# Peptides against a protein of PDB entry 7RZF: the designs that were tried, part 233

Target 1, 358 residues: chain A of PDB entry 7RZF
Amino acid sequence: PFQEEHLKQLYKIVPIKDIRNLYVTFPIPDLQKYYKSNPGHYLGHLIGHEGPGSLLSELKSKGWVNTLVGGQKEGARGFMFFIINVDLTEEGLLHVEDIILHMFQYIQKLRAEGPQEWVFQECKDLNAVAFRFKDKERPRGYTSKIAGILHYYPLEEVLTAEYLLEEFRPDLIEMVLDKLRPENVRVAIVSKSFEGKTDRTEEWYGTQYKQEAIPDEVIKKWQNADLNGKFKLPTKNEFIPTNFEILPLEKEATPYPALIKDTAMSKLWFKQDDKFFLPKACLNFEFFSPFAYVDPLHCNMAYLYLELLKDSLNEYAYAAELAGLSYDLQNTIYGMYLSVKGYNDKQPILLKKIIEKM
Target 2, 358 residues: chain A of PDB entry 7RZF as posed
Amino acid sequence: PFQEEHLKQLYKIVPIKDIRNLYVTFPIPDLQKYYKSNPGHYLGHLIGHEGPGSLLSELKSKGWVNTLVGGQKEGARGFMFFIINVDLTEEGLLHVEDIILHMFQYIQKLRAEGPQEWVFQELKDLNAVAFRFKDKERPRGYTSKIAGILHYYPLEEVLTAEYLLEEFRPDLIEMVLDKLRPENVRVAIVSKSFEGKTDRTEEWYGTQYKQEAIPDEVIKKWQNADLNGKFKLPTKNEFIPTNFEILPLEKEATPYPALIKDTAMSKLWFKQDDKFFLPKANLNFEFFSPFAYVDPLHSNMAYLYLELLKDSLNEYAYAAELAGLSYDLQNTIYGMYLSVKGYNDKQPILLKKIIEKM

## One batch from the design tools (peptide; made by RFdiffusion4, then SolubleMPNN)

Design b2_p23_1_s3 (from b2_p23_1, 13 letters changed)
Fold by OpenDDE base, seed 3:
Structure b2_p23_1_s3 (fold): chain B 358 residues (1-358), chain A 23 residues (1-23)
Amino acid sequence: as target 1 above (358 residues)
Amino acid sequence: MSRLPRYTPLEGEELVDAVFEAE
């Protein structure tokens, strides 16, 4: 049981593998009964967000963190955990106190802004898309999963309960946010840098670790986390598909791409989907430049151009990925290749964003 | 697959869980 004696503790853990991870863990109430609102998913979506003004964006900008995940984890009966987990750089390992301060600054920003119904609606829409287009699970694994979740959900809802958000519950979001406090934290750092600096051994795996109380001064620093003006709520995800219509197969549909436009400056090939019948498309563009490979200087300029273009598109990459869109940009011997893939509904929006940065 | 942003632990969660359960 996560008792008060386990709070405000720091664990330094020695891994077998060369990994550097930080786990910031909060005990929270059992949220299983609130699956229709899923306040832990709402908070995980925001805390784990990778867009501009996110926690990860700021921690990456400092060179301290590579990746971040946030969300609820099942605990023992009657409680859950909320976890913020980051992959640390070597520099980030020296700044763990400051990283956690930034986590509390972001959490404080979420408190100050309050629960946003539009963010809940985006989570709902994303979950609905994921449910609708869920791949076929292996029958045995699926049956075992369903048998397990029948203990938590009504029979009528067991197939949908993990995906369908129905109720915006700002009160429950605030309740979970109120548990995400420095006085309620358990911290683990996983790093080989603690080798030979541990005093305990875990019995199951023989994992070497050290437990330390987090100093009251550090807890107080985190309690006094200011509103960091670099943290912002994400913008609305414009890439979430809403139209899933599948056009009927054309009578003249070819088994291969047909040339549908031929001009002095462009050729366009089209192939209708005759196999998958999904509201998805793949747009592939090859750009030809006589200058791309004229000499090593032009080749390097073309490379630098694409790197700068990719960097300028990073603000959209995560939002597009969440919405089931992706893009790829590559240098070719003739110029540049662009690919846009995923749900067809919002592909024109992503394509427009790419073209506006070109 | 548009994976919903579910908490997907980073590598080493099993070590953290084991240490947390040992206390």
Scores: peptide ipSAE 0.314, ipTM 0.825, DockQ to the pose 0.588
Fold by OpenDDE base, seed 2:
Structure b2_p23_1_s3 (fold): chain B 358 residues (1-358), chain A 23 residues (1-23)
Amino acid sequence: as target 1 above (358 residues)
Amino acid sequence: MSRLPRYTPLEGEELVDAVFEAE
C-alpha cells in the first residue's frame, strides 16, 4: 500500500540521457472495477487536453513546457496512480513550483465546473471509434493480452471493456478529483542538472537521486490555488465522426480517378475506394496562383501567408487529430497544396474551418 | 491512429518508477 510518508516528497533524479521531465503523481484507489465509467480516462482527457484554455496551452505560452500527458497508471498492491507528466524546457526547470501551481489551478477549475456529461460522451464516442477501427493485432500477442485481461473483465465483455464506456459516474470523477490534492502529491524531476547534487543511489539501475520533503509553505501555496481565468474547459469536438456508412461501389466506378468536374476555374477528380472499404476519404486541393513563385518576394509572402494560416488553424488541430482527422498545408511552386484526410463524416466541417481562415 | 488521450509516459518513467520503488 502507498504509505503517507512518501507523500509530499520531491525526488530529484539524474538521467543518463539529456531529458528534462516532471512527474506529478497522486495515489488513487483501484479503479479497475469502474472500467465502465473510467473516471481516470475522463480526467486524463481534460488534464491532457491541448486545445485553447488547456493546462498545456498555458504552460507552453510561458515557455515552460513542450508536451504534457495526463492519466491513470496501474500501481502495485491494489492501488493506482494518476500522473501528470510534462517535458520541461530549460526555463521550465526553474519554474517547477509555478508549473505545479498551474496544475492545481486547472484541477481547481475542473472541481468548479464539475463533471460534464458531454465530455464523457465525447470520450465514449472517441473510444467507440478507436475500438471499431482498431488495427488487427498479431494473433499471438492478442491472445496473450486477452488471457491477461480475462482476470479483470467478464468473458462477455473482455473484448470491449478496454474501449467501451457505458456509465457516466460523476461521483467517481469527483472522488478521483478529491485525490488530486497537494497533500497527496509525489513529485519527481528528472534532469542532468542534479548531477553531483544527489545523496542516494537506486539499487537496480544505479540511478542517482535525492529525496527531500516539499516545504509546508509550498504545499499551502498549491492548496490555495485560485481559479486562473486563462483555464477553460474545451469546447465540444465538432469533428468526432458519427456516421460510418460505407457507400456501395458505383457500377461505373473506375480503378483510377475520373474527371467529374471540368471548369475554367477548377478540375475535380474522384476515385471511390474499391480496396479498403473504410469510411475515410482523402481530399487533396492544389491551388494555382501565377504570383506564388514569380519572384523571391512573392515566394516569401506566400510562405508567410501559409505559416500565418497554419497558426490560425492551430485551435482546431488537436480536436481534429483526436477525431481521426488531419490536414496538411504546403507551399508549392504553383501556389498551395491542401490535404484533408481521415473519417469522411466531419471532413466538410474541417474544410469549412480551413476555408474560413484562408 | 487517433491519439486517444491515454497516459503514455514520457521518456524517463522507468527511472521514476525505480526510484519510487526503492523508497
Scores: peptide ipSAE 0.299, ipTM 0.822, DockQ to the pose 0.566
Fold by OpenDDE base, seed 1:
Structure b2_p23_1_s3 (fold): chain B 358 residues (1-358), chain A 23 residues (1-23)
Amino acid sequence: as target 1 above (358 residues)
Amino acid sequence: MSRLPRYTPLEGEELVDAVFEAE
């Protein structure tokens, strides 16, 4: 267990590789017994969210962070960690104090809003989808994993326990949030910029590092983190599938795409899935323009158009990805290509959003 | 694969873990 002496510490670590990472770590109670509610997953979902008003969106807007992950990690026996980990830009490395301030502002926003049952329900639904459509793991790896988790879950629940949320426990969410405080923080910064500035060497790997106490003034700044009006809870994920019905294979189903519509302005090919039998579809659209790539100007305009279109769709990209949807937009020598893939149920919603931005 | 927000560490976690365990 972290003793008080290990809290409010900053570690500057020299990597072998050219990486720049920030680890903000909080000791938390062992939450394993609360697997049915999984409050750490709820918090990881929100803190690690990539949508508008998220922590990552703000840190990206400042050019300080490329990626962010948040969640619980197993610790030693009887405790866990909650970790917020970010990939730092060169500029972000200079603003670590401010990055952590924004983390605490977001956490303060979560406290102010309180636990949201609808967010829990989305996590539950996403986990149920992931469980139901989990790819076949390699038998050896899967059996070893199951053997490991049998120590933590009842035999009847062992297959589902890692995925199925059953109980909304706002009290446990608040309990974990109460541990996400500046007074409980351990900060590690991994960067080559600390080379020649370290005073300790880790015994096992020879990792060079420096340990410093975080100044009380900095801790106080983080403790006084206000509500930043840029931080918002995510909107409801409209892309989460709810219908998983698989249509029966048609008797006339061809092994190849059949032309089902042929008009002066469009051709439509269709192939029913005869192999996977999943509630998934692939929608592929090729748009032809006589003005695409006629000259360098039109080529550049078509490129710029797609870059702007992709940027305008970025607000949906993460929510779609979480829901097991993806889209791709590419320039072609004839115009543009659009692909929408994943669960079929909400593909029309995503497609509509794309078309509305076109 | 649906990115379920499971904490998947970025590169360098092993260094952080090693340093944190060395104390």
Scores: peptide ipSAE 0.274, ipTM 0.817, DockQ to the pose 0.590
Fold by OpenDDE base, seed 5:
Structure b2_p23_1_s3 (fold): chain B 358 residues (1-358), chain A 23 residues (1-23)
Amino acid sequence: as target 1 above (358 residues)
Amino acid sequence: MSRLPRYTPLEGEELVDAVFEAE
């Protein structure tokens, strides 16, 4: 069991590799029995969100963090951990206290908004999609995984338990949020910058580290984390597929793309899927401009245009990715290439968003 | 497939775990 003496501690760890990571860890109760509601997954989805008003978006905007992951991890018997883990920039390594303050500001925002059933429903729907279209795992790896999971779940639920959300439990979400407090934190910073500044050696790997108590003044700063007006809950993910209908193979289906439209301004090629039978499509657009490569100036302008377009689409990129959609934008010698890939149901929505930014 | 962000540890978690278990 996690003892109070190990709370409010900072660990400075020297890695072998040149990595800069921050681990903000909270001991939480064992949530295994609550797998049908999975409150840790709900919180991990929000804390690890990459959309506008997210924790990561703000920390990236400051140049302090490259990536962020949030979620529950198994601990010893009878408890778990909730971890917020970030990849630090060199600048971010100097702002760890402020990064953690922003984490607590975001957590405070989650407390202020309270548990949202629509967010749970999105998590449920995303997990259902992931389960339904799960790639065939290698039998040996799958059997070993299932054997491990049998210790935690009823036999009838073992195949689904990791994916099926069934019960919205706001009480459990609030219970976990109540454990995400500064007084309940362990902080680890992994960086080569601590080389020669450590006083302990870990026995298993010979990892050099230093343990320090986090000053009470710093804990109080984090406890007094205000509502940062930059933090917002994500908007509803409009890209989550709901229609998975597979159209029957047409009798005249060609093994190659057929020209189905030919006009002075456009050609359209179509091929029906005859192999995978998935509710997925790949839309490819080639745009031709006589100005794209006329001279170096126009080439550079076309490049800058696409970089700006990509940047303007970042607000949708993560939500689309979560929903199993992707897009790609590339410069070509003739103009521009656009591809939209993934579940076909919401591709028109993503395509419309792209066109509206063009 | 877009897995909901499960806690996928960043590189170096094993060092953090080892240090936390040593204390």
Scores: peptide ipSAE 0.301, ipTM 0.822, DockQ to the pose 0.612

Design b2_p23_1_s4 (from b2_p23_1, 11 letters changed)
Fold by OpenDDE base, seed 4:
Structure b2_p23_1_s4 (fold): chain B 358 residues (1-358), chain A 23 residues (1-23)
Amino acid sequence: as target 1 above (358 residues)
Amino acid sequence: GSVLPKFTPLPGYELVEGVFRSE
């Protein structure tokens, strides 16, 4: 168990690889008994969100962070960790204090809004999707992961414990959120820039590091984190599939795409899935424009158009990804290519969003 | 993302059964 002397510490760590990472770690109670509610997953979902108004969105906008991960991690007996990990840019390495301030501003926003049952329901639905299709999508990775989890869960629950959310427990969410305070923080900065500036060596891996107390002034700055108006809860994820019906294979199903629509303006090929039997589809669209590559100006305009379109769709990218949907937009020598892939149920919604931005 | 962070070895933590535990 971390004593007070282990809190409010900064570790400057020299990596073997040329990486820049920030770890903001909080000791939390052992939540294993609360696996049915998994309050740490709820908080990890929000803190790790990548949509508009998210922590990552703000940190990216400043050019300080490339990626962000938030969630609980198993600790020793009787406690766990909640960790916020970010990949730092060179500029971000100079702004670690401000990055952490933004983390606490986001946490303060979560306190102000309180636990949201609809967010829990989305987590539940996403986990149910992941569970339902886990064996079909990633069989090899599943077996190795189960073996590691068997140490923590009863055998009967190992298969389900990580995925099945059953109980909305706002009290437990608030309890964990109350542990995410500056007075409980452990900060680790990983950068080669600390080479030759360390005074300790970790005994297990030989990692060179320096340990420092975080100044009380900095802790107070984080404790006084105000509400940043740029931070917002995510909107509801419209892309989460709810219908998983698989249509029966047609008797005349061809092993290759068949032309099912042929008009002057459009041709449509269709192939039914005869191999995977998943409620998934791949929609591929090729648009032909006689003007796309007529001259360098038109080429540049077409390129710029697609870049702007991609930027305009970025607000949906993360929500789609979480829901098991993806899209791709590319320039072609004849015009444009659009692909929409994933669970078929909400593909029309994503496609509509794309078309509305076109 | 909400995925479990890939943790680098941190001082005061041991890797036990693929999990970093504090002593």
Scores: peptide ipSAE 0.027, ipTM 0.604, DockQ to the pose 0.124
Fold by OpenDDE base, seed 3:
Structure b2_p23_1_s4 (fold): chain B 358 residues (1-358), chain A 23 residues (1-23)
Amino acid sequence: as target 1 above (358 residues)
Amino acid sequence: GSVLPKFTPLPGYELVEGVFRSE
């Protein structure tokens, strides 16, 4: 376990690659025994959320951060880490103290709202989807993970333990949140801007770094993090699939798209999946406008329209992605192309949201 | 994003035993 001497430390690290990263790390207890509740995943889901009112949305609005990842990571025996990692902009590198302040403001918001059972249920449902289709997706590093997992889980649960949430444990969520405090923080900043300003070399990879104590005044600023009114819990994810029924192949199913509707204003082609047998669909829409590319002005207007449409849909993009849905909008020489892909169950909801913004 | 799955490598660095290691 990290002693107090190892806390409130700042590491300035020189990368080999031209990257700018911030790691805000908190030592937490070993939560492996609580895999059925996985409080670290609950917190990672919220802290790492990308929707409106999220930590990332605010930090992006400031121009300080491009991406954010939040979650638990294994440490040595007997402890774990909770890590908030962000990709820094050049401006964000100058505002690291303020970025971390916003992190603590978001954490304070989570404390104020308390554990939400509906958020746990969403995590459970998302994990159930991921588990159900894991074997059908490319097993990334599956074998090496199983060997490590066998040390922590009963053999019968090894395949499911990473994914199946069973127990809502608000007490454990609060316990982890109580560890996400400034007095328990380890900060690493990764930037080439620290080249020639380091005094230590890491033993394993030869990484150059400088270690400094975080000033007590900075710790106090973070400890006094107020509730930022810009931070809100996410709304319920309406895109999470619940129906995974696969319809039987029709006897008249064609190996190519068949025209199933032909009107003066629309044509509809349909092809049933005859290969994958997944509860997924691809909806492709081509919109034709005689005005789309008549002249450069109309072309620019069509481009601007799509950019505005995409921007207006950003509020749904992350929730859809989490639920295994995606959409794409493109300009074409004849007008516009829309694609909606993923689990079929909630595609009508996403499509409706898109149409309502059009 | 959320760290899914549990062992998602952090971009460019892995924290191992409390030390940041470059991938």
Scores: peptide ipSAE 0.022, ipTM 0.593, DockQ to the pose 0.266
Fold by OpenDDE base, seed 5:
Structure b2_p23_1_s4 (fold): chain B 358 residues (1-358), chain A 23 residues (1-23)
Amino acid sequence: as target 1 above (358 residues)
Amino acid sequence: GSVLPKFTPLPGYELVEGVFRSE
């Protein structure tokens, strides 16, 4: 475990690559024995969420952060780390203290709301989907990971232990949240702007860095993080598949898409999957408008319309991605192209959301 | 995004690992 002298430290690190990153790290207890409840995954799901009212959404709105990752990582024997990592903009590099304040405001929001069983259930369902189809999508990558897991789990549970959540343990979630405090923080800032301003070299990689104590006044500001009204828990993910039924191959299944509907206003082609046998579908729509490319004005209007549509759908993008759904919208010379891909069960819900925004 | 425990290294973590691993 880190001694008190190793806490409240700031590291300024010079990268080889031109990157700007912030790492906010908290020492936490070893949670391996709690794999059935996985409180670190619960917190990583919320802190790393990208939907409306998320930490990332607010930090992006400020222009300070591009991406955010949150989760637990293994440490030395007997402890782990919880890490929040963000990709910083040039402006964000100047506002690191404020970024970390927002992190603690979000953590305070999680404390105020308390552990939510429905969020745990969502994590459970997402993990179950990921587990069920992992081997079918990428068989070669599975064998190398099993060897590492065998050190931590009984052989019987090795296949499932990473993915199967079985027990909602609000007490363990609160226990981890109690470790996510300013007095328990280690901060690393990675930027080329620290070149020539470092006084230490890391022995393993030769990385140049400077270590500083975080001022007590800054720690106190973070300790006094209030509730920010912009932070909200995510809404329930409507896109998580629950039906994985694969329809039998039809006797008349064609090797190519067959025209199944032909009208004055629409043509529909269909091909059943005869190779992968997954509960997935690809829906492709091409919309034709005689006005789309009549003149530069109409072309620009069509482009602007699509950009506004994409922006309006951004609230669903992350939830869809988590559930194994994706969509794509593009301008074409004839109008618009829409694609919806992934698990078939909730595709109608996503398609409806898209149409409602159109 | 959320990092799945144990097997998903945080982007750029290798650069910081030497600083944060207390042996």
Scores: peptide ipSAE 0.024, ipTM 0.596, DockQ to the pose 0.337; fails the geometry check
Fold by OpenDDE base, seed 2:
Structure b2_p23_1_s4 (fold): chain B 358 residues (1-358), chain A 23 residues (1-23)
Amino acid sequence: as target 1 above (358 residues)
Amino acid sequence: GSVLPKFTPLPGYELVEGVFRSE
């Protein structure tokens, strides 16, 4: 258990590699017994969200952070950590205090909104997808992960414990949120810029570091984190598949795409999957415009159009990715190419969103 | 941002006694 002397500490760490990272860590109770509700996963999903109004979205907009990861990690016996880890830009390294302020503003937003059952349900549904296809999509990493889990869960529950959310426990979510406070923070900044500015060496790896108490003024600044109107809860992910039915292979299925529609304005080819037997599809669209490459002006307009379209669709990119969907848009010499890939169930929804932005 | 898997070590770092150590 961390004593008060171990809290409100800043570690400046010199890495071997040229990396810039910030770790904001909070000691939390051991939540292992609450695996059915997994409040740390709920909070990690929100804090680590990449959509509009997310913590990462704001930090990226300022040019301070490239990536963000949030979640619980096993600690020593009897406690865990909740960790927010960000990859810092050079500019972000200068604004660590403000980055952490934004973290606490987002956490304050989560407190203000309270636990949301629909978010829990979304996590449950995403985990169900991940569980169902774990063995099919990622065989190599599975065995090592199971071995680690066996130390923590009964054998009977090992396969499901990480994925099965069964109980919405708002009380536990609030309990964890109550631990995510400035008075309970441990901060580590990893940067080569601290080379020659350290006074301690870690015994095991020889890592050079400096430990400092976070000034009370900074702690108070974080404690007084207001609601930032830029932070919003994510919208419901409409792309999460729920139907995983695999249609039987048609007797007349061809090994090559068959022309199933032929009109003056469109041709459609279809090939049923005869190899993978997954509830996935690939939709590929080629759009032809006689004006796309007529002259440099039209080329530039077509390029600009596609960039604007991509930008307008960025709000869906993360939600689609979480749901196992992806899209790609490219300029071609004849016009535009669109690809939609992933689980077939919600592809029509994503396609509709794309078309609505076109 | 991915949820840190419960057992995923921090990339390139191990947390020992509350200090991140580079692997």
Scores: peptide ipSAE 0.025, ipTM 0.579, DockQ to the pose 0.204

